# Designs tried in a protein design run: peptides against a protein of PDB entry 5IXI. Part 117

Target 1, 141 residues: chain A of PDB entry 5IXI
Amino acid sequence: TPLLDASSLEYLFAQGQYDLVKCLAPIRDPKTEQDGHDIENECLGMAVLAISHYAMMKKMQLPELPKDISYKRYIPETLNKSIRQRNLLTRMRINNVFKDFLKEFNNKTICDSSVSTHDLKVKYLATLETLTKHYGAEIFE

## One batch from the design tools (peptide; made by RFdiffusion4, then SolubleMPNN)

Design b2_p26_8_s4 (from b2_p26_8, 14 letters changed)
Fold by OpenDDE base, seed 3:
Structure b2_p26_8_s4 (fold): chain B 141 residues (1-141), chain A 26 residues (1-26)
Amino acid sequence: as target 1 above (141 residues)
Amino acid sequence: SVIDKIDDFFKSRNEEFYKLIKELES
C-alpha cells in the first residue's frame, strides 16, 4: 500500500468526491438485492463523511449546518435519481435515516475530537475503492 | 485506531438500513 502525502491525499479526496457524484467512478454492480441495499447505505455513509469533513474544515458544529442539509449532493447522481423516483414516504424515511446517521456519527466520532480531517479523507478514499468498480486500486492495494 | 472506530460505526449502521428496507417490503 503506497503512502500518500498530505497534498496527494487532499487532491485525491477532492477528485474522488467529484468522480463519485458524477459517476465517473461508477459504483459496483450489486451481487444480490441485499448487496444493492448495502451499496446504497455505503453511499449515504460517503455523504456523512463528506459533510463531516466540510464542517470540520469550516470549523462548524453540526447544528450550524444548513437545516436542509441533504445527502443529495454527495451521492452518485444515478442513485439520487433513483431515490427521487421512490414514493414520498420512502424518501422521508431515507432522509430521516441519513440525518440520524450524520448526527450519530458526529456524536460518536467527531465530538470526542479523536477524528481529524485526515482520517475522514482516508476513510472516504478507502470506501470509494471498495464501493466503485475500479477506482483507487493502485492506491490501496 | 481511529479508522477502525469509524469502520465499526459504519458497520453498525447497516442494521438500521436493513430495518428500513424490511418495512418497505412488508
Scores: peptide ipSAE 0.402, ipTM 0.845, DockQ to the pose 0.534
Fold by OpenDDE base, seed 4:
Structure b2_p26_8_s4 (fold): chain B 141 residues (1-141), chain A 26 residues (1-26)
Amino acid sequence: as target 1 above (141 residues)
Amino acid sequence: SVIDKIDDFFKSRNEEFYKLIKELES
């Protein structure tokens, strides 16, 4: 695992977000139905990380985020299309799960001021590597 | 460490998600 400076990590994080959303780094194929659910949950987690990073960069707390904040711009476009094709109840449940996810993450990790933007980038890239098919960016610092 | 804390949180959320899906499918 190579050692990356702050600038390199920032670049990789930005590129990783773009690659995930634009499906340039496509998510791995599910092996089972449950694996598919796990992949979707991981994608929601990626959205939580990305939004939390954004909020920290803007010096915003969770209550200051838009009330209609959504995962839609932070997950793979293919998954977003898939979710939009599901029934209303399922979409509502996904929205609720995501909102709870973001709230809990904020309360349990961000609010204690122990988590940095650096930590979020590391976690994001590490998860991206396991979530996608061929993404192999290894980071160490 | 902080990274371990984040990992533990995500692991916990995954477990909760598994339980939710199981309940919906039952």
Scores: peptide ipSAE 0.398, ipTM 0.841, DockQ to the pose 0.404
Fold by OpenDDE base, seed 5:
Structure b2_p26_8_s4 (fold): chain B 141 residues (1-141), chain A 26 residues (1-26)
Amino acid sequence: as target 1 above (141 residues)
Amino acid sequence: SVIDKIDDFFKSRNEEFYKLIKELES
């Protein structure tokens, strides 16, 4: 449960997105190979949250979103560069996994529950706190 | 709660993603 008012939460959410993408809040170092893949998946999840929030704010459905909206704009730039260096098949599958991730999230949570933009901000900031090295003012109960 | 539901969803995706990446990079 957040302690912040609506305006403060909105500010932190916007700043958090910027800090993650620009690597001002760098992601944590992986402890194992599996942990590294989990971190990548969490970053894709952050993109899902950000895009879903955007769509909800604009009162748009997923098919109505521009085709150029992908995970690339919503993940750390360092990770984006890493993905671009991988082989074509891997990049294609990652893209497909992300599309499925976004669709499944929308169907199983947003469409089938009372998920709000407030909930998405809370989840985003909570994940950001654990995903990054130094980001972590305790603002939630 | 709604937050718990979101957490569970994200956790369920980790194993699938890991298997996919390991398959392609092995």
Scores: peptide ipSAE 0.401, ipTM 0.846, DockQ to the pose 0.660
Fold by OpenDDE base, seed 2:
Structure b2_p26_8_s4 (fold): chain B 141 residues (1-141), chain A 26 residues (1-26)
Amino acid sequence: as target 1 above (141 residues)
Amino acid sequence: SVIDKIDDFFKSRNEEFYKLIKELES
């Protein structure tokens, strides 16, 4: 449970998205190769959360979102640059996995009436604290 | 709780993504 009121949470969520993408809150260094892949997966997850939150705020279903929706605007710029340098097959597969990730999240979680935008913000900020190097404010108990 | 449900979902995706990346790197 966060120690923040709704207004503070909204502010921190918006700022957190900006900080993650702009690398003002840089992602942590991987300890192993597998850890590096876990970090990338977490970043894709952050994109799923951000997009899902956007859709809920706009009262839009996934089919109503642009068909070319992508993780690119919702992950750290450093990671985005890294992915762009990978071969076409890799980029295609990552894109497909992300789309499946987003759809599955919607079907298994967002469609649950108990899930709110508040919950998504909490999850986003909680993940941000563990994913990044310097985002260490104890906001959640 | 709702947060636990979300956490479990994300954890379940880790293995799938890891396998994909390992395949692409081979």
Scores: peptide ipSAE 0.402, ipTM 0.847, DockQ to the pose 0.576

## One batch from the design tools (peptide; made by RFdiffusion4, then SolubleMPNN)

Design b2_p27_1_s1 (from b2_p27_1, 11 letters changed)
Fold by OpenDDE base, seed 4:
Structure b2_p27_1_s1 (fold): chain B 141 residues (1-141), chain A 27 residues (1-27)
Amino acid sequence: as target 1 above (141 residues)
Amino acid sequence: SFSDLLSPKAKEGLDAFFEKLKKKNLD
């Protein structure tokens, strides 16, 4: 198969973010409780990718990002609603864990693996293929 | 798969990160 050019990749990445957040590409149904846990964590990972990509494109370092940066606008709306319904302590934990993910990713993963904005887009799309229901295929309800 | 477009080094690092975050309990 032919390689994606830069314009096509940029388009797919933008569309993928929109589809994930708006649940046009809904996350897959969990097979087990642990699977559900993994799905939620991967969604947080998707937020890390999206935010890091934004920062890199804007030539911003992690400390330059807003102190209250959050996953809320970068995960499926359904999941965001679910999290908001959880108790305060749980929500605080999720927020702290996410911030740790973001810090580790930007301070270590990107540097150690020489991750580029290209790689971030590709990983985002690759994760959509497994995280969402029938990504790339016509969905009938 | 889009994953095929990643360099081996980038793929290794990114996959490792996702595997690590999946192991973290949120609640």
Scores: peptide ipSAE 0.694, ipTM 0.954, DockQ to the pose 0.862
Fold by OpenDDE base, seed 2:
Structure b2_p27_1_s1 (fold): chain B 141 residues (1-141), chain A 27 residues (1-27)
Amino acid sequence: as target 1 above (141 residues)
Amino acid sequence: SFSDLLSPKAKEGLDAFFEKLKKKNLD
C-alpha cells in the first residue's frame, strides 16, 4: 500500500473539489426519492467541509467569513442549476438551512471531535467515494 | 478507503454530522 503523504492528500482534495463541482466525478443516481434527498444534503455537507477547511487554513473565524457566503460554488453545477430553478421560498429555506449547518459544524462538530484540516480533507474524499459514480475507478469510453 | 485515515473520534463526529444533515428537509 503506497503511503499517502501530506502533499498527495492536498492534491487529491483540491482535485476532488474540482471534479465534484465540474461534474467530472458525477454524483450517483438516486435509488429512491429519499436517496435523492440524501444525496443533495450530502452535497451541502461537502460545501460545509470545503468552506470550513478554507476558513481553518486562513485562520479565519466563522464571523470573519463574508456574510453572503454560499454553497453555490461548492456543489455540483448540475445541482446548483436545479436549485436555482426552484421557487423563491424553497431557495430561501435552503440558504438558511445551509447557514445553520455551517454554524453548527464550526461551533460544535469541529471542537467536540477535535477535527483538523487533515480530517476535513479525508472526510471529503471518503464521502466522494460513495457520493459519486466513478471516483477512483477506471472509466471506459 | 479514505475513511480508514480518520481517528475514531473524528470519524464519529463527522459521520454524526452528515447523518443529522441528511434528516433536514429542504422541501
Scores: peptide ipSAE 0.690, ipTM 0.953, DockQ to the pose 0.833
Fold by OpenDDE base, seed 5:
Structure b2_p27_1_s1 (fold): chain B 141 residues (1-141), chain A 27 residues (1-27)
Amino acid sequence: as target 1 above (141 residues)
Amino acid sequence: SFSDLLSPKAKEGLDAFFEKLKKKNLD
């Protein structure tokens, strides 16, 4: 069971976000179509965590966030490009579902489970361990 | 694993959220 101080955790969380979005820690290859679906949805979950952490750190309520808040800047660039190529109905559904989940997460999940900014960072990093190929390991070129 | 740093309550809530998210069909 690893033990991290606050400064180390903050650093790893910031670096992890950068690595995920820039695909320096690439997402794992799907084993099935359903696995691919799960991977994409977990990426959306990572966006919810990142945005909620930002809001909490800035002491902002959900209505104070930009009206055009989106997952696009918080998911792997490769996935973002893939989504942009999908049909309009699919893109609309993804946008609407994401907004609903962001709302539920901030109005219920955080409060009901006593989730702190510390927990958000930990969950983000824990998800990176399973979502990506090489997080925490040497990347071979 | 980083998940070991979560309290049982926080872990349960956060895991449940991700599982609920996976149930949504985006296609």
Scores: peptide ipSAE 0.686, ipTM 0.953, DockQ to the pose 0.828
Fold by OpenDDE base, seed 1:
Order: C-alpha cells, then sequence, then structure tokens
Structure b2_p27_1_s1 (fold): chain B 141 residues (1-141), chain A 27 residues (1-27)
C-alpha cells in the first residue's frame, strides 16, 4: 500500500464525505436491529468528525459555529430522509444527542487526545472502511 | 487500514468516542 501524502489524504477525505452523503458509498446492510442502530449512530459520529474538522480548518471555536448546526448535510441522504419521517420527539432527541456529542467531542475528546485535523481525516476514512459496502476495494492493495 | 495512521493516543480517544456514541438510544 502506497504512502498517503498530505494532498492524497485531503482528496480522499473530501471525496469520502461526498460519497457517504450522496450514498455513492452506501452504508452496509444491518445484520440485526441493534446493528442498524449502531450504523445510524456511527453516521452521527461521522457528522461530528466532519463538522469538527471544518471548524478547526476555519479556526473557529464551537460557540462561533451556527446556532442551528446540524448533522443533516453530513449524513447519508437516505438516513436523513428516514429521520425526517420520525416523530417530533424522536427528532428532537436526535438533535439534542448530536449537539451534546459535538460539544463533548470539541471540548474534551480533541483536547484530551491531542487530536489534529490529520487525525480527524484518518478516523473518518477508517470508519468508512467498516461503515460502507466494500469501501476502498479499488484503492487498497 | 487507515487506522494504522493514527497515534495510539488519538486512536484511543477517537475509538472511545464512537463507542460511547453507539450506546445512545435514539428511538
Amino acid sequence: as target 1 above (141 residues)
Amino acid sequence: SFSDLLSPKAKEGLDAFFEKLKKKNLD
């Protein structure tokens, strides 16, 4: 496997985000109901990574982010449509949980683990390998 | 895999975050 330089990593990260959201790299089929739950939560995690990376690149602190920051444009479109069909209480719960995790991630995880923008891109791509169907099959040797 | 590019400290923190996230019920 060839070494990933900075430009290659940046490209793969950008392309990976696009592929996940547009379902060009579709999420894997759930093996059980619990597995389906885990998949959805991992998608929210991917949104946290993407947003946090964006904030760090723009040198923005969490309070500077839009007050209506949301996972909606950072998760698979199919999942977004599914969530929109759920009742109001469920949607509110998802929103609140996401905001809480985004806050925890930026105020604790990044600092405690010395996470860089490089690490965020790597973790994002590593998660795509397990979250989506056959991701990297054409790239990895 | 891409995870091999993470430092042990970063990997531990990021993996822990995802594990905690998966434990939240959204239904």
Scores: peptide ipSAE 0.696, ipTM 0.954, DockQ to the pose 0.821

Design b2_p27_1_s2 (from b2_p27_1, 8 letters changed)
Fold by OpenDDE base, seed 1:
Parts: C-alpha cells; sequence; structure tokens
Structure b2_p27_1_s2 (fold): chain B 141 residues (1-141), chain A 27 residues (1-27)
C-alpha cells in the first residue's frame, strides 16, 4: 500500500464514499444468505464511519445531527432500495441496529479510544477494499 | 494495507467494536 499524504487520503475517502453509494465500486456478491447479512452489516458499519467522520468534522454531537442523516445516504443505492422493499418490522429492526451501532461507536470507540478523522478515513478505505469486488486494485496493492 | 496506518490504540478500539457488533447481530 502506497503512503498517502493528508490531501490524497481526503480525496480517496471522499471518492470512496461516492463510489460505494453510487455502486461504482459494487459490493461483493454474497456466497450465502448469512454472507448477505454480513455484507449488509458491513455497509451499516461504513455508514457509521462516514457519519462519525462528518460529525467530527462539523464538531457536532450525535443529538445535534440533522434528522435526515441516516444510513440511507451512506449505503449502496441498491441496498437502500432493497431495504425500502422490506416489511415495516424489518425496517424498524435495521433502523434500531443502525442507531445503536452509531451510538455505541461514538461512545465506546471514538470517545474512549480517541479516534481521529484520519483513523476513520483509513478504516473506511480498508473496509471498502474488502467489501467491494475490485476496489483498490490500483491503490491497495 | 491502509489498515496498517491505524495507530495501535485506534485499531484496537475499532476492531473490538466491530467484533462486538458482529456478535450482537448474530444473536
Amino acid sequence: as target 1 above (141 residues)
Amino acid sequence: SFEDLLSPKAKKGLDEFFEKVKKKNLD
């Protein structure tokens, strides 16, 4: 993996978010139903990372975040469409999982471990490499 | 990998969190 300066890392992080959401870097195909569930959870994790990064950059606490900030804008569009087609109970479950994930990550990981925005970008890109089919072929080798 | 750029403290926190979340989702 090449050494990236701060500007390059910022660029790749922004581009990676765009590529994930727009499915330009498509998520890997699930091998089983459980694998599909794991992929969905990883996408929720990616959303948590992205939102946490956003909040830190804006110096905002979780209760101060706009209500429209949810996983919906930070996960692949294909997954978002899939979630919208699920029943109410399933959607409620996903919402609860995401909210709990975000709160716990903020309280137990970011605050307790003093995680920086730099750390979040690195983790995001590293996860993106494993989550997607071909992302990082030119970057992460 | 870029994950190697994480500080030991940050990596530990993130890894532990993700492992906990994975376990909760399996239950």
Scores: peptide ipSAE 0.086, ipTM 0.652, DockQ to the pose 0.552
Fold by OpenDDE base, seed 5:
Structure b2_p27_1_s2 (fold): chain B 141 residues (1-141), chain A 27 residues (1-27)
Amino acid sequence: as target 1 above (141 residues)
Amino acid sequence: SFEDLLSPKAKKGLDEFFEKVKKKNLD
């Protein structure tokens, strides 16, 4: 594992978010229906990491976050379009799962484990490597 | 892997949470 300085990590984290959302780093193809659900869960997890990082940088608690912050801004655009085409009940369920995910991550992971913004960047990039097809091959190998 | 840069405490918390969440079905 390469040792990165703060500047390099910050750059990679920012670029990784952009590449994921804009589908420049496309997510891997699902092998099964359950694998597809796992991929969506991982994408929602990526959104939680990104939002949590944003909140920590702004010294904000979850209730203080802007109302327009949701997973929709932090997942691949192709996946977001797919979710929007699903029925109302499915969309409501996904939204509830994400809200619970974000709240639980803040309370049980960030606070209890003393997770830093550095840790969030590392976890984000590590997950991005496994979630996408070819991302970071030149860095992670 | 970049995960090797995590402290033992941070890695434990993140891993436990993500494993729990992965057990939930979206559809």
Scores: peptide ipSAE 0.056, ipTM 0.606, DockQ to the pose 0.708; fails the geometry check
Fold by OpenDDE base, seed 2:
Structure b2_p27_1_s2 (fold): chain B 141 residues (1-141), chain A 27 residues (1-27)
Amino acid sequence: as target 1 above (141 residues)
Amino acid sequence: SFEDLLSPKAKKGLDEFFEKVKKKNLD
């Protein structure tokens, strides 16, 4: 990845989140059904990164986060619509798995690895490049 | 590790969930 100053990285990270959620940077087409599931998992992972970054920036612990915090505002709108169409039990399971990972990620990965907000932004943008169809072509290509 | 977007445990959980959903959809 190219070297970016802090302000440029912050801008790209913010814009990248917006583009992903608003589907301005559409996710890649699945090659198989399993690939589609992998894409959804990656999107949920992106939500974890975004939320964790938010928490770190606000110096908030997980218990201090709003109780209604979820992946819904941090994944592509198309995926969110798809999940909302699934039955209640399915949505509950997705939510539970997501919350469990969010706790694990913050308690283990962030703390044990001493991950910084800078690291999260880099990881987010790098994943965004591979997850979407054309995003980052001018930056990473 | 941080190199993985999801931890192995969480990834496994999500994968297992989607496998169950897939199985139901293949009825």
Scores: peptide ipSAE 0.066, ipTM 0.630, DockQ to the pose 0.087
Fold by OpenDDE base, seed 3:
Structure b2_p27_1_s2 (fold): chain B 141 residues (1-141), chain A 27 residues (1-27)
Amino acid sequence: as target 1 above (141 residues)
Amino acid sequence: SFEDLLSPKAKKGLDEFFEKVKKKNLD
């Protein structure tokens, strides 16, 4: 993979978030049912990265984040709509698991200052490249 | 089944990646 400077990385990270959420960079088609679940897991992981990056940039801890913070605005809109159509129990499980993971991720990974916003952007873009159909091909190939 | 969402396998993948990053940053 090519080396990206700080300015390019910042631009691509911002644009990548927009493209993923707005489905301008559509997620890849699942090969199997399990692959579909893996894709959704990766999308939720992308939300964790985006939220954690936001918190770090604002120098806020998780309790200081907006009360309604969730994956909803950080995943593809199509996936968000799909989740909203699922039953209450399923949605509750998704919400709880996400909140718990976000908390643990920030407590064990982010708070020790060993992980930077740079690292989060790199992971986000690397995942975006594999998660979407053709996004980033000209950049990462 | 949607119980696989943010499964231990998925969580492990993210954790392992950043553990590697931590080691690189400490060295």
Scores: peptide ipSAE 0.294, ipTM 0.799, DockQ to the pose 0.047; fails the geometry check

Design b2_p27_1_s3 (from b2_p27_1, 9 letters changed)
Fold by OpenDDE base, seed 3:
Structure b2_p27_1_s3 (fold): chain B 141 residues (1-141), chain A 27 residues (1-27)
Amino acid sequence: as target 1 above (141 residues)
Amino acid sequence: SFSDLLSPKAKKGLDEFFEKMKKRNLE
């Protein structure tokens, strides 16, 4: 069971976001087609966590966020490129579903479960442990 | 695991949210 102080947690959270987006901690290989879908949905979940953490730190409510808020800067760049190659209807669906996720998370989940910024950082890092291949390890190429 | 640092209430809510997300078809 890990034990981290506030400064260490803040550092790991910031570094983890960078590593996920820049694919320095690449997402794991899917075991099945359904697993691949789950991985992509979890990446969107990571974006929800990151954006919600930002909003909470800035003391912003959901309506105060930019109207065109998107997952694009908060998911692995490789996944972002893949999504951009999909057809218009699919991209529209992904955008709408993400907005629904963000709304549900901020209007219900955070409140009903008493989620703090601390919890968001921890959940983000915990998800990195299972979502990525070599999180926390040096990669030799 | 980092998940051990979550309160039981927060863990339950966050885990349920992610499980709910997995049920949505994006394509």
Scores: peptide ipSAE 0.730, ipTM 0.960, DockQ to the pose 0.816
Fold by OpenDDE base, seed 4:
Structure b2_p27_1_s3 (fold): chain B 141 residues (1-141), chain A 27 residues (1-27)
Amino acid sequence: as target 1 above (141 residues)
Amino acid sequence: SFSDLLSPKAKKGLDEFFEKMKKRNLE
């Protein structure tokens, strides 16, 4: 595995976020119903990573983040649309679960595992490799 | 893979977090 310098990693991370959200790197097709659930949860995880990375870069603690922080800008647009089609209770649950994820990640995972911004970028990209279709590959008509 | 760039400690924590997430039901 070739080493990536900081600039390259930063670029790939930024591009990866864009590709995921804009569905340029579409999420993979679920193999099973459970796989579909895993995919959605991983997407929320990607949002957690992205937001946490932002917070760390800005040297902000979780309570300093906007109260209305959400996954909406950090997940695939297709999934976002899907979630909006779900009933109110489900949407509320997803919001709450996401907030729990974000809270646990920032209050526990980062600290306990000494997670750096570098690690967040790497984990994000590593997850893209398995979460999306043909990540990093050329797409032809 | 990118995962190889993680420290063992960070990898463990991050992987466990994601696995824990997968156990949560969103519906």
Scores: peptide ipSAE 0.732, ipTM 0.960, DockQ to the pose 0.843
Fold by OpenDDE base, seed 5:
Formats: sequence, structure tokens, C-alpha cells
Structure b2_p27_1_s3 (fold): chain B 141 residues (1-141), chain A 27 residues (1-27)
Amino acid sequence: as target 1 above (141 residues)
Amino acid sequence: SFSDLLSPKAKKGLDEFFEKMKKRNLE
């Protein structure tokens, strides 16, 4: 198993969030329609991880978070633009599904599996490894 | 892989959550 000190992990987690949102680490191309669906859901999952990590670091419970909390600031900008172009009913569904994800994760998953802030950072980075095209790789144009 | 840094319990729970997410329709 690899060894990674706390400061390095914190840095990589922060940088990873920035890279995902700004599309510096672009998400991979879908292989199938179902794969495309999975990719979008994983992006929502990344938002859940990021928000939950923030809440946990601030020792805040889910009800203490802003009621208008959204995935929009925590997913790739390209995906966010795509979602904004979808019809109203679809956008409403996505918002509701995300809220369900956030609730489920914070009320059950974290507690049932003894998930720590360390685990959240690690899962985030591990997901970046498979979700993005060339995370951790040097890009040349 | 970063996943190697997770405890078996945490990894199982987190992976199951993501798999459960994939079953929800966004369209």
C-alpha cells in the first residue's frame, strides 16, 4: 500500500477538486449510453464527497447546510453547462436526486461505514483516477 | 491506487454508495 503524508493528501484533494471543476482534468469519454449515465452520477457523487467533507471539517450537520446547497459548484463546468440546457423537468429531477444522495450519504453511509475526512479525500482522489482522462499525468499540447 | 489507502470497511461502504447512485435515473 502506498504511503502518503497528511499534508500531501490535503494538497492533492484541494487540487483535485479544482482540476475537476475547471476541467483541467477532463472527464473520460463515455463508452456507451449507460457509461455516460454512470459518469454523470459519479460527478454528482464527487459533489457529495466534497460537500460532506466540508461539513465534517466544520462539524456541521446536514440541516445546518444552506437549503439551496447544490452540485453546481462541485462538478465539471462542461457538465454543469450541459445540465443547464436540459428541460426544466429534467433539471428538477437532477436536483432532487442529488439531495437524496447527499441525505443518504450523510445520514447512513458515513456512520455505517465509519467514514472519516481522510476516507473522503482518498475516495475523491481514487475516483478521479478512473473518472478523468489523464489525472496525474503530464499533458502536452 | 488511492483506494489502497482505504480500510476495507470504508472502501466497501463508499463503493456501495457509488454503485447505488448509478442506479438512479437522471432523465
Scores: peptide ipSAE 0.730, ipTM 0.959, DockQ to the pose 0.848
Fold by OpenDDE base, seed 1:
Structure b2_p27_1_s3 (fold): chain B 141 residues (1-141), chain A 27 residues (1-27)
Amino acid sequence: as target 1 above (141 residues)
Amino acid sequence: SFSDLLSPKAKKGLDEFFEKMKKRNLE
């Protein structure tokens, strides 16, 4: 990994979010059912990172976030469509689990580990390296 | 990798969080 200045890191973080959501950097193919489960959970984790970074940059606490902030806008579109097709109970479960993740991350993880916005960007990009097939590849449409 | 840019403390906390979330069943 090349040495990055603050500006470059910010750029890559923004681009990485876009690429993940728009499936320009598609998530890797699951090797097993459990792997598929892990991939989906990591996608929710990516949403947690993105939202937490946003909140921290805006100096907002978790209860102050807009009510419409959810994982839906921060995960791959293909996964979002898949989730929408699942039954109500499953969708409710996913929503509740995500809320738990977001709460725990912001109330404990960030504080206990002294996580900064810099760390959030780095972790996001590091996860993209393993979560997606073609991270870093030049994309043409 | 980008992970090398994390402090040991931050890396540990972030990695543990991701490992913990992988244990939750979404179905």
Scores: peptide ipSAE 0.732, ipTM 0.960, DockQ to the pose 0.805

Design b2_p27_1_s4 (from b2_p27_1, 9 letters changed)
Fold by OpenDDE base, seed 3:
Structure b2_p27_1_s4 (fold): chain B 141 residues (1-141), chain A 27 residues (1-27)
Amino acid sequence: as target 1 above (141 residues)
Amino acid sequence: SFSDLLSPKAKKGLDEFFEKVKKRKLD
């Protein structure tokens, strides 16, 4: 069980976001088709965590966020490119579902579960441990 | 695991959220 001080946690959270988006910590290979679906959805969940953390740090409520807030800059770039290649109806559905996730998270989950910015950073890093192939390990090619 | 740093209440809520997210059909 790791024990991190505030500075270390802040650093790892920032670096983890960068590594996920830039695919320096690539998402794991799916074991099944359903697993692949779950992996993509978890990436959307990671975007919700990142955006909500940002909003909380800026003392912004959900209605104060940009009207066109999107997951695009908060998910792996490879996944973002894949989604952009899907048909219009699918992309619209993904956008709507993401907005539902963000609304539910900020109006219910954070309040009902007393979630802090600390918890968001920890959950983000914990998810990286299982979502990516070799998070925290040096990669050799 | 990092999850060990979460309070029980926060962990429950956050885990349930992600389970709900995974079940949502996108395409």
Scores: peptide ipSAE 0.723, ipTM 0.958, DockQ to the pose 0.804
Fold by OpenDDE base, seed 5:
Structure b2_p27_1_s4 (fold): chain B 141 residues (1-141), chain A 27 residues (1-27)
Amino acid sequence: as target 1 above (141 residues)
Amino acid sequence: SFSDLLSPKAKKGLDEFFEKVKKRKLD
């Protein structure tokens, strides 16, 4: 089992969030239509992790979060632009689904599985390993 | 893999959450 000190983990988590949103670690190409759907949903999941980690660090409960909390700042910019171009019904549905994810995660998953801020960072980074093309690897043109 | 740093309980819960997330229809 690999060991990673707290400082290193904190750095990697912060950098990973930046790389995902700024598309420095671009999401992988979908293999199928369903795979594309799964990738987008996983990005929403990543947003849930990031927001929940923030809330936990600030000792905030879900109702204390801004009422207009959204995935938009926590997903790849390219995906966010794509979603903005979709029709109103789709955008409304995505927003509602995300709110459901956030609620379920904070009301059930964290408590039932004894999830800590450490676990959130680790899961975020572990997901980056499979969600993105180049995370942890050098990029060559 | 980073997942090796998770306890079995935490890993199970977090993996299950993401599986539910992937199955949810957006459009």
Scores: peptide ipSAE 0.723, ipTM 0.958, DockQ to the pose 0.847
Fold by OpenDDE base, seed 2:
Structure b2_p27_1_s4 (fold): chain B 141 residues (1-141), chain A 27 residues (1-27)
Amino acid sequence: as target 1 above (141 residues)
Amino acid sequence: SFSDLLSPKAKKGLDEFFEKVKKRKLD
């Protein structure tokens, strides 16, 4: 197999985002109700990674991001559909919590841990390995 | 595993963030 170089990592990151959102790499089945909650929250975390990577690549600071920025385009479509069916207050809470995640990540985590765009791609792909059912299976076929 | 490509510092920070994310109640 070829070595994982910068271009390969970029490709895998882009493909991984597509696979997660389009459910080509479906999220794993929850073992418990709490596990299901954790899975959904990790999906929000993945959205934070994706958005932060985009902002960093565009050299945009958090205040420069659109005010209506949302997780909706960065999570599995099945989860997005599920959230849309929840009541208004719940959806508002999820929106607010997500914005808090985004703020904390960009104001603290990235700076304190010297996180680069490379690290974001790697963490995203590493999380796909555990969050989804079949990600990477084709590599071993 | 892709996780092996992270520096210990970056991995620690990113893992801690995800742990905080998982603990936050949405409903």
Scores: peptide ipSAE 0.727, ipTM 0.959, DockQ to the pose 0.792
Fold by OpenDDE base, seed 1:
Structure b2_p27_1_s4 (fold): chain B 141 residues (1-141), chain A 27 residues (1-27)
Amino acid sequence: as target 1 above (141 residues)
Amino acid sequence: SFSDLLSPKAKKGLDEFFEKVKKRKLD
């Protein structure tokens, strides 16, 4: 792939988020139950990247984010529907785990590794390459 | 791949984060 300029990277990042959430770039089929678990968790990771990128672009610190910040708008719609069908305790656990991910990422990972908004976009797109079935390919019905 | 655009330091931190994410049980 050719070197991407800033504008191209921004475009691909925005489009990638849309494609993941709308399932235009569907997540890959799990090979095992554990693989399915890993895929769902990676989706939560993608949500962390997206939210953190947004916060950094808006120059917002973690405490300034809405208290009810959630993964719901940043994961595949199909996965969101699946999670909504799970029992209350499971949903609460997922919410808490996600918040832990977000806190750790913003308080430690970004700082310790000098992660920039550029890095977040790149990591997001790189993860799409492995998380989805055929990222970058044309989809036909 | 896109991963090639990451600095070694950023890549290490981001990869470690995702490995930790994958290991966390949700149920």
Scores: peptide ipSAE 0.726, ipTM 0.959, DockQ to the pose 0.824

